# Designs tried in a protein design run: peptides against a protein of PDB entry 8BZL. Part 138

Target 1, 228 residues: chain A of PDB entry 8BZL
Amino acid sequence: SYDRAITVFSPDGHLFQVEYAQEAVKKGSTAVGVRGRDIVVLGVEKKSVAKLQDERTVRKICALDDNVCMAFAGLTADARIVINRARVECQSHRLTVEDPVTVEYITRYIASLKQRYTQSNGRRPFGISALIVGFDFDGTPRLYQTDPSGTYHAWKANAIGRGAKSVREFLEKNYTDEAIETDDLTIKLVIKALLEVVQSGGKNIELAVMRRDQSLKILNPEEIEKYV
Target 2, 242 residues: chain B of PDB entry 8BZL
Amino acid sequence: SRRYDSRTTIFSPEGRLYQVEYAMEAIGHAGTCLGILANDGVLLAAERRNIHKLLDEVFFSEKIYKLNEDMACSVAGITSDANVLTNELRLIAQRYLLQYQEPIPCEQLVTALCDIKQAYTQFGGKRPFGVSLLYIGWDKHYGFQLYQSDPSGNYGGWKATCIGNNSAAAVSMLKQDYKEGEMTLKSALALAIKVLNKTMDVSKLSAEKVEIATLTRENGKTVIRVLKQKEVEQLIKKHEEE

## One batch from the design tools (peptide; made by RFdiffusion4, then SolubleMPNN)

Design b1_p16_8_s1 (from b1_p16_8, 8 letters changed)
Fold by OpenDDE base, seed 4:
Structure b1_p16_8_s1 (fold): chain B 228 residues (1-228), chain C 242 residues (1-242), chain A 16 residues (1-16)
Amino acid sequence: as target 1 above (228 residues)
Amino acid sequence: as target 2 above (242 residues)
Amino acid sequence: SLEDQIMDLEIEELNK
């Protein structure tokens, strides 16, 4: 009987189930997020979709609300649970507070949910990291990252998943005020960052853009190729 | 041994709560946090380990949290656990304010959280929080106060204390240099820099690696201020000149 | 989830 793997401390103070969940994230497809001046951009590597697989069912970038979207790395099934809970919270917030969530608020909600799964009986941590982007009501662009532990931080740019190290190294070198001066340059930066780990260009990249006071736009492969 | 590790925090045959001890070990690997009580204020000083170029401008201290107008805390341990506990502290403080139309006394807020921590050591299917906290505050009952709490739910009031990495060495230094009754906030700041310089696993102390907050009283109001990087640089420079 | 709601209620009861 595998006793339900409660996340417990090791003698040396480690939460192994959280660390193992982080390893699951590292095996996931790469996702990148970049905050521009008046734009937020998410990019993910497309796994080779089997010829018979409906591409619509493999979305790694999801809207949480009109002003917030999320990309993830790790277990897709775990991500669905988090996304659904976050969507319900966004709608609940609109009903109760009469304003959209801030990007920080919904990130904190997701982070708290993840943390509870590291401390609850009979639950394992979520095997996902997430990049959460959007705009606050004041028009400020935001980028947050969450990990399986429930930790979250604000970023200018970040990456998660298999190629995250290489993508982050690229972003650390190339993220400048000049590189994000325009929306197009910001999009180009994300594509270039993903191309460090993704072969065959725009065909293997999913890209989503949210501009100030605009809805989430998923770019088609032809639109992506214009930036390559 | 393994049976005691996989279940609810239970007593060992020797009467030890291993999950609590292991949570304390996790805290021992965290960045150092100091608290010092002075006659005219209280301070928190915390090690900043995560300096990433791609981090968004952290307007607020990564390790120092404002709880209400009269209290702040610093955290050593698991960041996600810290976020949950700091949010709970804020909620408790707000509920008290709404119920009694006055700020919660500092010790009552600390006790309320400690009861929660203790519960996570006693109830089935929960693990201890891997977090120790330092609390600074002011209330009308005891004035300026400094508290420490651990994963067990134990707490105590202190004149000066340290949690996280090299905390034992820091406490020893504080005991040697803390002058009871003569501690000003200025001298406390100097002492904090002195202790951090010796206890941080860094060759040279820099302002980028240290967060400092002060709690003072001005015109009958509590003022919580995070020191600017330039102010911390000046404190470090003064210490290097001594 | 119902389980999350129960946990939230338990936490609220502990804070009482």
Scores: peptide ipSAE 0.020, ipTM 0.530, DockQ to the pose 0.018; fails the geometry check
Fold by OpenDDE base, seed 2:
Structure b1_p16_8_s1 (fold): chain B 228 residues (1-228), chain C 242 residues (1-242), chain A 16 residues (1-16)
Amino acid sequence: as target 1 above (228 residues)
Amino acid sequence: as target 2 above (242 residues)
Amino acid sequence: SLEDQIMDLEIEELNK
């Protein structure tokens, strides 16, 4: 049994493995989330799909349930584990509580999972941050962020990954009630935010939209170009 | 650097998993494996390095493994690790078949193994598997498919790709010569020979040093076939004449 | 937690 704590406090009170996992997130492709009035939007920087790679297998935005979706930055394999666990919990909740999860509930679940991996012997932290968006049963749009430490907060707009600083600075300047007044304006805001760090326009952006009482919609490149 | 080399897979200050990267480096020294997706089939081509006259006849392949009736894989890396992972793939596929009374979808089998690989990068007392895999398969959902997975538990679908020795050079050649939408199995076989001839650590390509398997559909059934040595010789000869 | 138990079981299955 590997009984050694992998994540330990430094003499100055730092959890180095958590901080280093955050560095792994910073190397990830940029993701942005924006909460509109009746819409939530996720955008992700498309890694230049290597010639001959199947784009189907390179998705950074995924559904957790009908009312919740997630984008992530960091280690893709780690993200897959979190996504699978979250999906199981969403289904379990529907069976036991007879209602879909709230966005806060599933975020808290993911955050708790991450936190346990920072404290459990023989486990390393997850090398991912996530943007979790969706609608509560009452129709309220929500956006949450989680990090490798297992912290989570609600946001109006946020970004994670390599370009997160620049995107956040853009959002801080441009996120207004007027900028999210309509669904189209909200989508445009996300695209403009990503274009701060993504070159070559809409071809390098993955965009997902969830509207009230609607399923997750992944926009095609042509649809994205209409907003540019 | 050395302080992270002897420990459980942990993050470096730069957010790197060095044990995973070192496992990938080990794979770079393994024999070359190619996968090519065609319109009418998919193939694996692998370098055979251990040719010993006293070895018992390999009934199927040294580096290519049948997983079920609809899937096969090729391995690059540590042989013992490869044996464990290929057995797990077979078990997962069999359990799925028993549970659902239908073959496991190709991507689902790949994902299941990738979750195992990922676990060995996250849980204490384990090292990453020193193995990359190429998967070929057919299912009713996506038809012919080619996947690659690495020690991290990451995977992707590909039209053509390479793992093992000189994989970067092989991928560059595949990018240059692969004709999207126009690739036949015949042209894929020719391309495989062309790339192997340039990337294998041999002076001259010979049929004894190459294993090739094709996956096709015949009469609504998947057929996985390892090419006979004579067939490989003919492919090599044809390449030398061009 | 049940999740930790499931995880431990998954790890045990992986170690089998």
Scores: peptide ipSAE 0.009, ipTM 0.613, DockQ to the pose 0.055; fails the geometry check
Fold by OpenDDE base, seed 1:
Parts: structure tokens; C-alpha cells; sequence
Structure b1_p16_8_s1 (fold): chain B 228 residues (1-228), chain C 242 residues (1-242), chain A 16 residues (1-16)
């Protein structure tokens, strides 16, 4: 039957389809997230927009709500599905609870969605990991990461995608209270972290910044070059 | 690797979706479709392969489909899959119009179909659609637009692009000859003929083997027009004289 | 590659 669960346990207890989805994520463009004191920053390896491609249709960082944004690594089409569902949930939450979602709440929602696709008959896992950043209503900056399994954790800093290992190693060495003392230093940290794996400097980086009580700002290449 | 390619769309050990890749490969053997965005319009040009004299129905357009008053698409791949997807596009556009009392924005229609395509790559008992599409349209938000979508559910906006047979070569030619900001519909038509002449697996380009549609704005209305054979002949002739 | 298209990973580095 085609309705059989495609994600099943191996004899040794592995969910191979989840593991293979994680391999898809590792092939994805690198994304990095850093939580500062009063800022959250997402950076992604900018795809060279093909000549004649519209740049507006090539985005790796997206807003889920006014207070939450997400970067992902892996299958773009899969990510779009998750993003759309998350956006609907954010709006629904505002209507029903009369407050914006917490970053943890929307992360948990996304994680639960992913988990269901690992357990439901006739569904494969999502081939994406996500970095979700934003501010809770109380003004607390948050960073979460999800993977294809539906697991999620809070982070000070993290990376996903093909260069994630190198970026994480850099962050482990360089993420200090001093390194995030100011917004500018936090931005610089993200850029430096991405430059571990991104060639040709700031032109190949997309950077999104969210400050407390401010909307998501995508930095232009000139703004990024100031930090390089 | 071969164990995963014959089953429902699942991840390979390397994180690949082979069924999607194979669907895309199948599209590479389909007739060539071009899309070119101009300042004053957008066009689709498609290879017409099935010229059967015994066909009772004079299909004015085999590969180009009107979706609504503001959008059209061309298809490369499995015809039956294309028919299903083009019907869905029309339904989505109609439902939106009924719900919001305005035409669906071009990108929203594209994304809606792409979500369906994606679903057929993720849900069991389904295979990917063996179809890529080029979309042309106009809306009040972005004006003239050209999009491409593939079996994965990915899409992108383009100034010019190609799907189907020899698409890579066509894209290369488009990159060389497309002048950003200076492209008129007239020049786009000439470019389309130039590219098709070089990329179609035919000894000589003929009007019977090419379908061209243009989307323009006239008096604040979108006009979608399939070029007559004589008009295409004239374009080919002009190209041969240059 | 078809894989790159599915991943939407047209990164200049992958084309080298």
C-alpha cells in the first residue's frame, strides 16, 4: 500500500528518513543566528542570484510575524510550507490570545509540525532545519533551532547547513559577553562567523537584524561591508 | 542509491529526492519553452511538436494556456500532468477572484500551485508532477512578471528563462543577449526567435512549430494574444534576413 | 545539477 509509513524504525532503532533529511539540510546554504543583548541577528550565505533572476524571489530569511523571523537550510519548497503554516499560526495566535506569539511558542509549533511528518503515514520528513529568532512580548531576545526530527532547543548562537560545523566552532570560540556587548559587535560577530565559510566577503552574505521594539531589517550589501 | 529511486518520493541516504530529479530529467526531453520579460510586455514562446494533420480540433495553442485575464502559462513535461496543473491554476485563480473580488496576484497563484507540487513530493502514494511551468502575468503590485516552477515546488522570478529541451543552452543565449532595462516586446520577440532557432532540434525553424503568446497592457487592461502563424512567419523571416 | 536545482543551491561555488 502506498499509504504505508515511509518513516519507520530500523532494527537498531534509527529513523533513517529523518537522518537522510538531516543530510539534505547539510547540503543547504549556511545560516547562522546569534542572540545579543537587545538584538537578534540572522545571517545566511547569499546565493548568487543567477543572471536574469529576480532577487526578490530568492530569500533565505523571512518574517513569520513582526516579532519573529526565520532562516532555514535545506529544501526551499519544504521551507515554504513550514513558513506559511507558521505565519498562519502567528496571526491566529494574535486573534485568539490577543498577544503575539513567543518565539518559543512558534518554534514549538514548527517543531510539532515537523514531528508529525516523521510519524504520519504517507509523509516524508521535512528536509529543513530552521533558525528562529525574535523577541518575546516582554522584550527578551530569543534564538531557537529546529531540525527535521522536530526537536528544538534554545541557543545563544547556532548555525545550520553545509558550513555549520565551521561556523559553530567559530562561535564557540568567539561568543562572549564582550563580543555581544553592543548591537554592532553582535552584527560583526555574525558576519565574521559566516566569513569562515563564505567566500568573496560581504557581498555573499544576507543579514537580517531585529532590535527590541523594531521591525526586521535586512541589511544591504553596503551596510554589511561596513562591518567587514 | 537505486533502491530509493523506484519508490515513493523519499530521501536517499545522501539526502536526495531522486523521484524529483527524475521528473526534472523527463522535462529536459520535453519541447522547449521560453519566457522573456520586457518593459512593455511579457511573452511565452513554445515548441510545437505534435502537428497532426488528422487532429480534428484546431488547437490554437497546445503548450500555452490562458489562466485568467491577467495570466498565462506554458508547460514542459508530461501532458496529462500539465492538464491537471493548468486546471488547478484556473481553479485557484477563480476561487481567489470569488473570495476577494479582485484578481489573484501573479506570485500568489504561482506559489499556490508550487505548494501543490511540493505536496506531491512529500506525501506517500504520490509521485512528483513531471512538469515545469513558465508563467507570464500582470498585476498592480509588480507589473509584468515572468516565473518558472519545477516539480520540486521551487519557483523563481525571471527576466528571461527557458525550460524543456536544450534549456541550458537557451538560458546561456538569453544571458548573452538580454539587455536589462532596454528590452522591448519587439526585441523580446526577436530574441525568442533567435534562441528557438538555435535550440530547437529542427533543421529549420518554421511558424507551424512555434507558438508565441504576448501579454501586454492596453487602455488599463491586460491583453493576452497568441500570435497568428503569419505573424510568427514574419518574425522568422526577419531573423533570417539579419 | 538537478540536485542543486531541487535544493535551490545555485551558489557560485557549486558551479566551479
Amino acid sequence: as target 1 above (228 residues)
Amino acid sequence: as target 2 above (242 residues)
Amino acid sequence: SLEDQIMDLEIEELNK
Scores: peptide ipSAE 0.062, ipTM 0.633, DockQ to the pose 0.026; fails the geometry check

Design b1_p16_8_s1 (from b1_p16_8, 8 letters changed)
Fold by OpenDDE base, seed 5:
Structure b1_p16_8_s1 (fold): chain B 228 residues (1-228), chain C 242 residues (1-242), chain A 16 residues (1-16)
Amino acid sequence: as target 1 above (228 residues)
Amino acid sequence: as target 2 above (242 residues)
Amino acid sequence: SLEDQIMDLEIEELNK
């Protein structure tokens, strides 16, 4: 019997629908985020696009605003809903507060949204984790993670999805102040981390970089190969 | 297959609210949080379980949240639920301040949240919050205060209490060692360390695994302070020397 | 996995 899409407590205190949503995340493509000194970097595993699929349609890294971007693991359709709501909130914040959102603010918004979907009987949790990176108005680089439960934390570096464990183990060993001393070193760290789980080549990695006071830049495969 | 009551929190034939009980069961597995009221202050002590090297140091406290200038809380249970409730507490407190131009009384803030918790046990399409809270505060009406609330929306004032893992054992120890009317903040801190050392599922208590906040009054102002790791280390060391 | 650990931590936090 498929557990009904109602998030309720089990007798032992578990929220099975949240746990199952987390399992959906574990099946997702690996994403990694690293906060550098003056840079934030997101990397995502590219699934081999079927020969007939337009490569343009599978973006796993999305801008939420000029100063914030997000990578996700899990259900792409669920991610679209979250991204759209987050974008609306970013614009609303600019209109009402007259400043861009902080990375923490928009993360909290997304987290709260996810949490609400774990507490309404007519809804299931979102089957996504997200890495949210960007710059606060003061120029501070930030990295946050959210999960299906609506938890969120700030990170120096983190990973989500299928290969997240291996990537995190790599990051735990290799994330040092020296390893992020420059933008290029930070980018290299992300690529190396992702290569722990992604088979050979810059062709299978999507990489996005946001530098201080700069817009999101998605690196092309040739640019990625220079760091390998 | 025990039909998970997939429906709204309803009474069982025996008059039990199983979803509330199950939420409380979840909290029983949470990291230990304790509160102790002293004559000259009140404290929260909480187990820190999520120690990861890659966490950004911006996290001053995992389990202790400042609500306003006069109140803080600790949480045991589902972190996402806790975040929602702590945010709501802050909003309630802020709205009150704006409306009345004075801080919300401690018990009134606790009650307002408890009404929300209760609603999530009574209205359709909702599940209980999987969270218990300890509240510490000061107000002009009752001075230093300690409260506990649970998923049902029940709350109570306490001189000392504990929530989360091994809470019953902790409460028993607190009852034995708490001296009514003679409790200083210093003695309360020592008691907190003593209780945590016995109730936490750790071989040795370390400062990295314990968060402590104190609420005191200095020059007619409330001061909420999270103890530094070195201060916690000193408390642990003193306990080991006794 | 650290994700399992974080998810387990999140699940543990959910279960806490």
Scores: peptide ipSAE 0.006, ipTM 0.506, DockQ to the pose 0.086; fails the geometry check

Design b1_p16_8_s2 (from b1_p16_8, 9 letters changed)
Fold by OpenDDE base, seed 5:
Structure b1_p16_8_s2 (fold): chain B 228 residues (1-228), chain C 242 residues (1-242), chain A 16 residues (1-16)
Amino acid sequence: as target 1 above (228 residues)
Amino acid sequence: as target 2 above (242 residues)
Amino acid sequence: SLEDQIMDLDIQELNE
């Protein structure tokens, strides 16, 4: 029975609330992440901003720190909570350890947060998956994924949300060393991957790029069209 | 204590939060609230449903609340929930002012409340707030602003939007008539009357059934003003003559 | 749909 106010095991060993949270993620907008040689790229399905809506307030790609950014699929309000806590942790780490977080560290932090919400009484799981990308202090590009259960893994490329299956299948076929040999090729790979599920070309794609020792750059539609 | 944990918003098998959906449905039956952003100001227009002659004239507005010197909001949904949230908004704004010695940025105030709303969708023993809000404000960062928030804790900035009864139809009308970059406060007021006249479930729009507040800048200060009934009557009359 | 508004405000705006 899913009518329980707490995440409990079913007789067959399932955590239904976690599984149901994963279903919420599958309904979310598609996000894709790709690790290149010296670049990390996030792409998201740009949902049509209502004609009268301010685009500034609709962001699916968020910086966690200067060296880490995140895209998510699922509940936007849940994501905001996770993002805020992650940002605080990034700043705290800089203050206490005197170095920026590694991408793995902040991913583990987020994953642990999510896991606690699957085990705490009176709480539901977070209805989000996240792609976390960035650079470690040594300049190594990283890509991680986390889901509502609090699991996390490192990836070369991955996708989450509604079109994740199709995008992942595309990446499995097309992610090669040659395909990520240059920054431009890596960006093109992300665009092509998203175009598997996004209609109307580059106008419906948001791309963020982080290069080594550079800040997160969100590409404008004109810049995206140059790659299409 | 165990009994209260049973009242938690949980996911359905399909990944839905039904309690949030039900809260939003309830808001759909509430009185209409409009917000319109103009180049020289921002306005809220709200349906006034409770016209009791015995209401003490002390009521500044039934549905429009001043939050601080630079922000106001309108509410659609459960009145008691609205009172709690509007009070919280005022407290957040005041605490910020005391801590930082400057007014809270508009979006930051909205976000702070939205985090509270979200928490009421995730933590045990809590139900979602049955309230949507429109926020109007001015700050030094973005100038005039209009925001909308819902029971889920989601929010967005808008040029024009509507919550409550017939909100979808109102938004459609706003999309048709809103001219980006050319909207004056005067034109926005006229548009608000036009939309309310079509979306309110009344045979004829009357000034007694409409509350309008404007937020402008005068001499480097924010001015929040609720229009007098006579002013609203004039707006309605002008609309009828067109 | 209300579901779309809760999960992703952006989805509802695309369908309108």
Scores: peptide ipSAE 0.067, ipTM 0.639, DockQ to the pose 0.030; fails the geometry check
Fold by OpenDDE base, seed 2:
Structure b1_p16_8_s2 (fold): chain B 228 residues (1-228), chain C 242 residues (1-242), chain A 16 residues (1-16)
Amino acid sequence: as target 1 above (228 residues)
Amino acid sequence: as target 2 above (242 residues)
Amino acid sequence: SLEDQIMDLDIQELNE
């Protein structure tokens, strides 16, 4: 009965549904995350808003809590489910532990959720990867990535979605201590990285920054152009 | 390709959810539904395909459903699925009202249903709902609103949009004729008739084949009204004279 | 495409 075993091992040890979910992620728009010294930056390829579509309903970067935000690549509806559950967990943690979640904690929660959907009968994997950024209570900036398998790792910089390979190659070459010495340089690095895959310059980039003890700020196009 | 057609909603090797795509394809064969947002109101216009003389006229609308005092929706797709989803929308809205003693915000109602739709794309033993919806509403947060949702559980806000048969052509026409910031409910009604006349698979548009509902604010209250056949006839006549 | 409606749309696809 196919209803009982959605994600199963192949004879050669592959989880095809997880691999196929990763292919879905590769079709998603590009997202980039960079950890600076005192800043975390998320950049995404701006979703093409169809003519007559309300822009407010098209978001790729969202807050999970005051100290954590997330960008994703892949299935939008799947992402919404993950975001909602993560938000609930962030609030629950505040109530039970009396402190905000660490970025690692909420990442692990999301990763565990994804992993369960790769192992549970009658469930398909989530078709999303996520970049999760924020600040721990001690003021340490963090960047994590999750994929459909439920794996997660900490990164200095990373990219997901379409063009992620090219962006990562750029970051591998250009991510230095000097390149992230200031907040502005860190932002510039993200923009330059995205410009490797995004056409038409800063108009097609959405950028969010979180600084220590500050809320998530989404930059307007004019602010982005100052860095280009 | 056929191997993925008969199974629970799973990813294809290319990362596609074919069962969701097939559900969306099925909706393309349904009657056309339009939504248009205006400065002073929002409307739904839907094709009525099944006109049976023996149907009890007591029905509010075949395709347009009142959800609560501040929201209505239109449906395109499988009727039985639509009935289930519209009932769920009403229940969600009622539960919210009871819990918070205020009407549910429009987007929250839409997202609540979209989460249900998404679940039916992810959980085994379930198929996607073969239904797309247009939602019209008013709330104190965003005023008049128009939303569209599909079988995937995705949704978006719109100034004007279309679902069902010939939706792509309708959207193209809406893009051409919709005047942002200058749209009155009157002009929106005229635009709806214009688009339906071109997109419906009928030789001549008649009032019997069109359902129109408007949502307005009067004296601080939301008013949802289904246009009478005579009113629709007048709109059609006016269009034919232009 | 139907796929594009399910997935996050790339801006590059809207310009075509």
Scores: peptide ipSAE 0.181, ipTM 0.682, DockQ to the pose 0.027; fails the geometry check
Fold by OpenDDE base, seed 3:
Structure b1_p16_8_s2 (fold): chain B 228 residues (1-228), chain C 242 residues (1-242), chain A 16 residues (1-16)
Amino acid sequence: as target 1 above (228 residues)
Amino acid sequence: as target 2 above (242 residues)
Amino acid sequence: SLEDQIMDLDIQELNE
């Protein structure tokens, strides 16, 4: 028996379950993405690790492929499902098309997946937003955002989760061609943006950097402090 | 709103999954399970609540399940849900072994089950599993490992943790007494008894109310052993003498 | 809170 549609239109045209999923995302820790000239940077508010918890199992930034990485805000278990499917698609694309995915392609895939969960009977929306960054095969840096509705757009810079509004306001004021002229300046911009909402400086920030023709690099706390 | 309490797992207006929260609340009333990672092994200690003299002797622990040759788990929560999940764990592990001709990595088994748990929070007509699990294992990638998973499908690796009744108090005690990098299996066993003695609502800890399993490596093989009642009694006696 | 255990919360909320 097809379970009743969970996500239905209200009389005024709202998809309440999607809106409520967006509220879940707003409770998530802040993530920021910035596209530079030859660099993409993801910054996230570091999740507190319990004293006896293994830090290895606490990640908010993940690779989808060699040329694409993602940060998310919202339900961690939901994010894992999306990440796993995206990784499979990236590998499938390499096998079938013999090229890595474009950042837009994998974003569209994720967006389509999310959209299906807003329309399929017996499914609730994913409680996650994602920032997806990487390089296309032509070396063009890209940044995309997705939300629980399955919408996606390309951005120069954006933020998701708690404090996203403040971070976006900062980026709107400070994102200039001069501010992203170098890789280091781009990284500094991300750190400064996160510091609008994150207390205690670099200790509570995780940064991932992907440069053209390079693999994803997660900066250690000492490296982050150099930019503060 | 009470409306979101009775339906399938959906978001509240505030973005909460109340059915998942309620499942987690139910686990808080279950028997206590502890996991402790040591340098030379990993252990599970579980409260045994159903001591019925007429229960047929279970070959393995009532609360601790062997998953494969390299992994075991303990469960806190609804027994029927636990049985389903432990069976799935065994099936996943077996399928992996058949497909790849090597044992499934510990974290991969945990994540596979967590994906199932997550699905039961997202698909209509399903309720969350009212179960949290502790996993102990060994693999060639990370050695001895301890994981915890909850009804949401979240998981984490731990050096020591607790689920079930009085878990918060147990975790606090573990944080105080756990010596990182210096924990032997012997010390871990003593710590487990210490914590259980304080967290179980019993006047005196008895061996009949505690199940303990250890996972060690001997001659390049994983050994999962449930301690005999006499061994547990000795651990309790040692604790009482200190 | 149970909500905090389900969500990826910021470090400030976990310390409170």
Scores: peptide ipSAE 0.172, ipTM 0.671, DockQ to the pose 0.026; fails the geometry check

Design b1_p16_8_s2 (from b1_p16_8, 9 letters changed)
Fold by OpenDDE base, seed 1:
Structure b1_p16_8_s2 (fold): chain B 228 residues (1-228), chain C 242 residues (1-242), chain A 16 residues (1-16)
Amino acid sequence: as target 1 above (228 residues)
Amino acid sequence: as target 2 above (242 residues)
Amino acid sequence: SLEDQIMDLDIQELNE
């Protein structure tokens, strides 16, 4: 019966479908997140929009709420499902708790959703990792990462997707208190990190910035070029 | 690895969803469907393969479906799957209208169906839909729109695109000839005929083998019209004279 | 590629 749990333990204790979902994520375009002092920045490798494709419909960075945004790597359709559910939860939280979600809360929600899809009969794991950034209501910047297994952790900086290893190595070397001393320096750090794997410079980068008490801002190519 | 090919939609060791890929491959063998966005309208052009003279029902349109007053779609792939999905689109649009007392935005209808498609790629005991769709529509938010969706549940907005047989070649031709910002519905129709003439596996393009629908705005209302055979003949003739 | 349609992959990198 194909209705059985697809994600099962191997004899050696592996959840192969989760591991394979992680391989799907590795095929995704690169995303990077950096937490600054008073800023959070998401950068993604801009997918070459095919000629005649509407750029509006090609988004790798999305808002979950006014105070939270997400980038993902992996299956786009899977990501849409997660994003939609997360948005609903953010709104529900505002209505029921009368406060915006914390970044940790919504990350945990997403992680729990993913985890359920690793354990539920007749479901495959989500083929996505996500970088979730934003500000808590107290003004604290946060960055979280989650993977297909439903695990999540808080990060100072992280990357997902095909170039993630190289980007992480760069961030490990270059992420210092000095490097994030200003908003501009933080943005520059993200751009430099992405340039490790992105070809043709700033034209192929999409950058989203969220500052304290400000809405998500997606930088235009001209703004990005100023940092290059 | 072939082992993953015959089972429910699961990840391969390489992180691929082969059942979705195979569904897309199946669509590649379906009749060609084109969509072109113009400044003053949007059109669908579809290959008509099953001209059975014995069909009692004169289907005015075999491959183009009206979804609501503001949207239509064309389908490429498994006919039975297409029927299910087009019916679902109509239901979604109707439910929205009943709930909100306004027509569903075009992209929202597309995404709603795409979420269903996605679900059939993620839930056990289900196979992907072997169908790609082109959507044309108008709404107050974005005006004229063209969307494409595939078995994965992915979608995108397009100025011009193609699904089905020889879609890659068609897209290439569209890229070459589509003039951004200058596309009229008239020019779009001409372009559609040009592309179909080159991409259809027919010796000669005939009006019997082509369905064309246009979506325009007249007096503040959306008008969806399937071109008559004579109109298509005229378009073909004009193309042959150029 | 069909994979590119499913994945958020840049088509240019798969041709390499």
Scores: peptide ipSAE 0.064, ipTM 0.619, DockQ to the pose 0.026; fails the geometry check

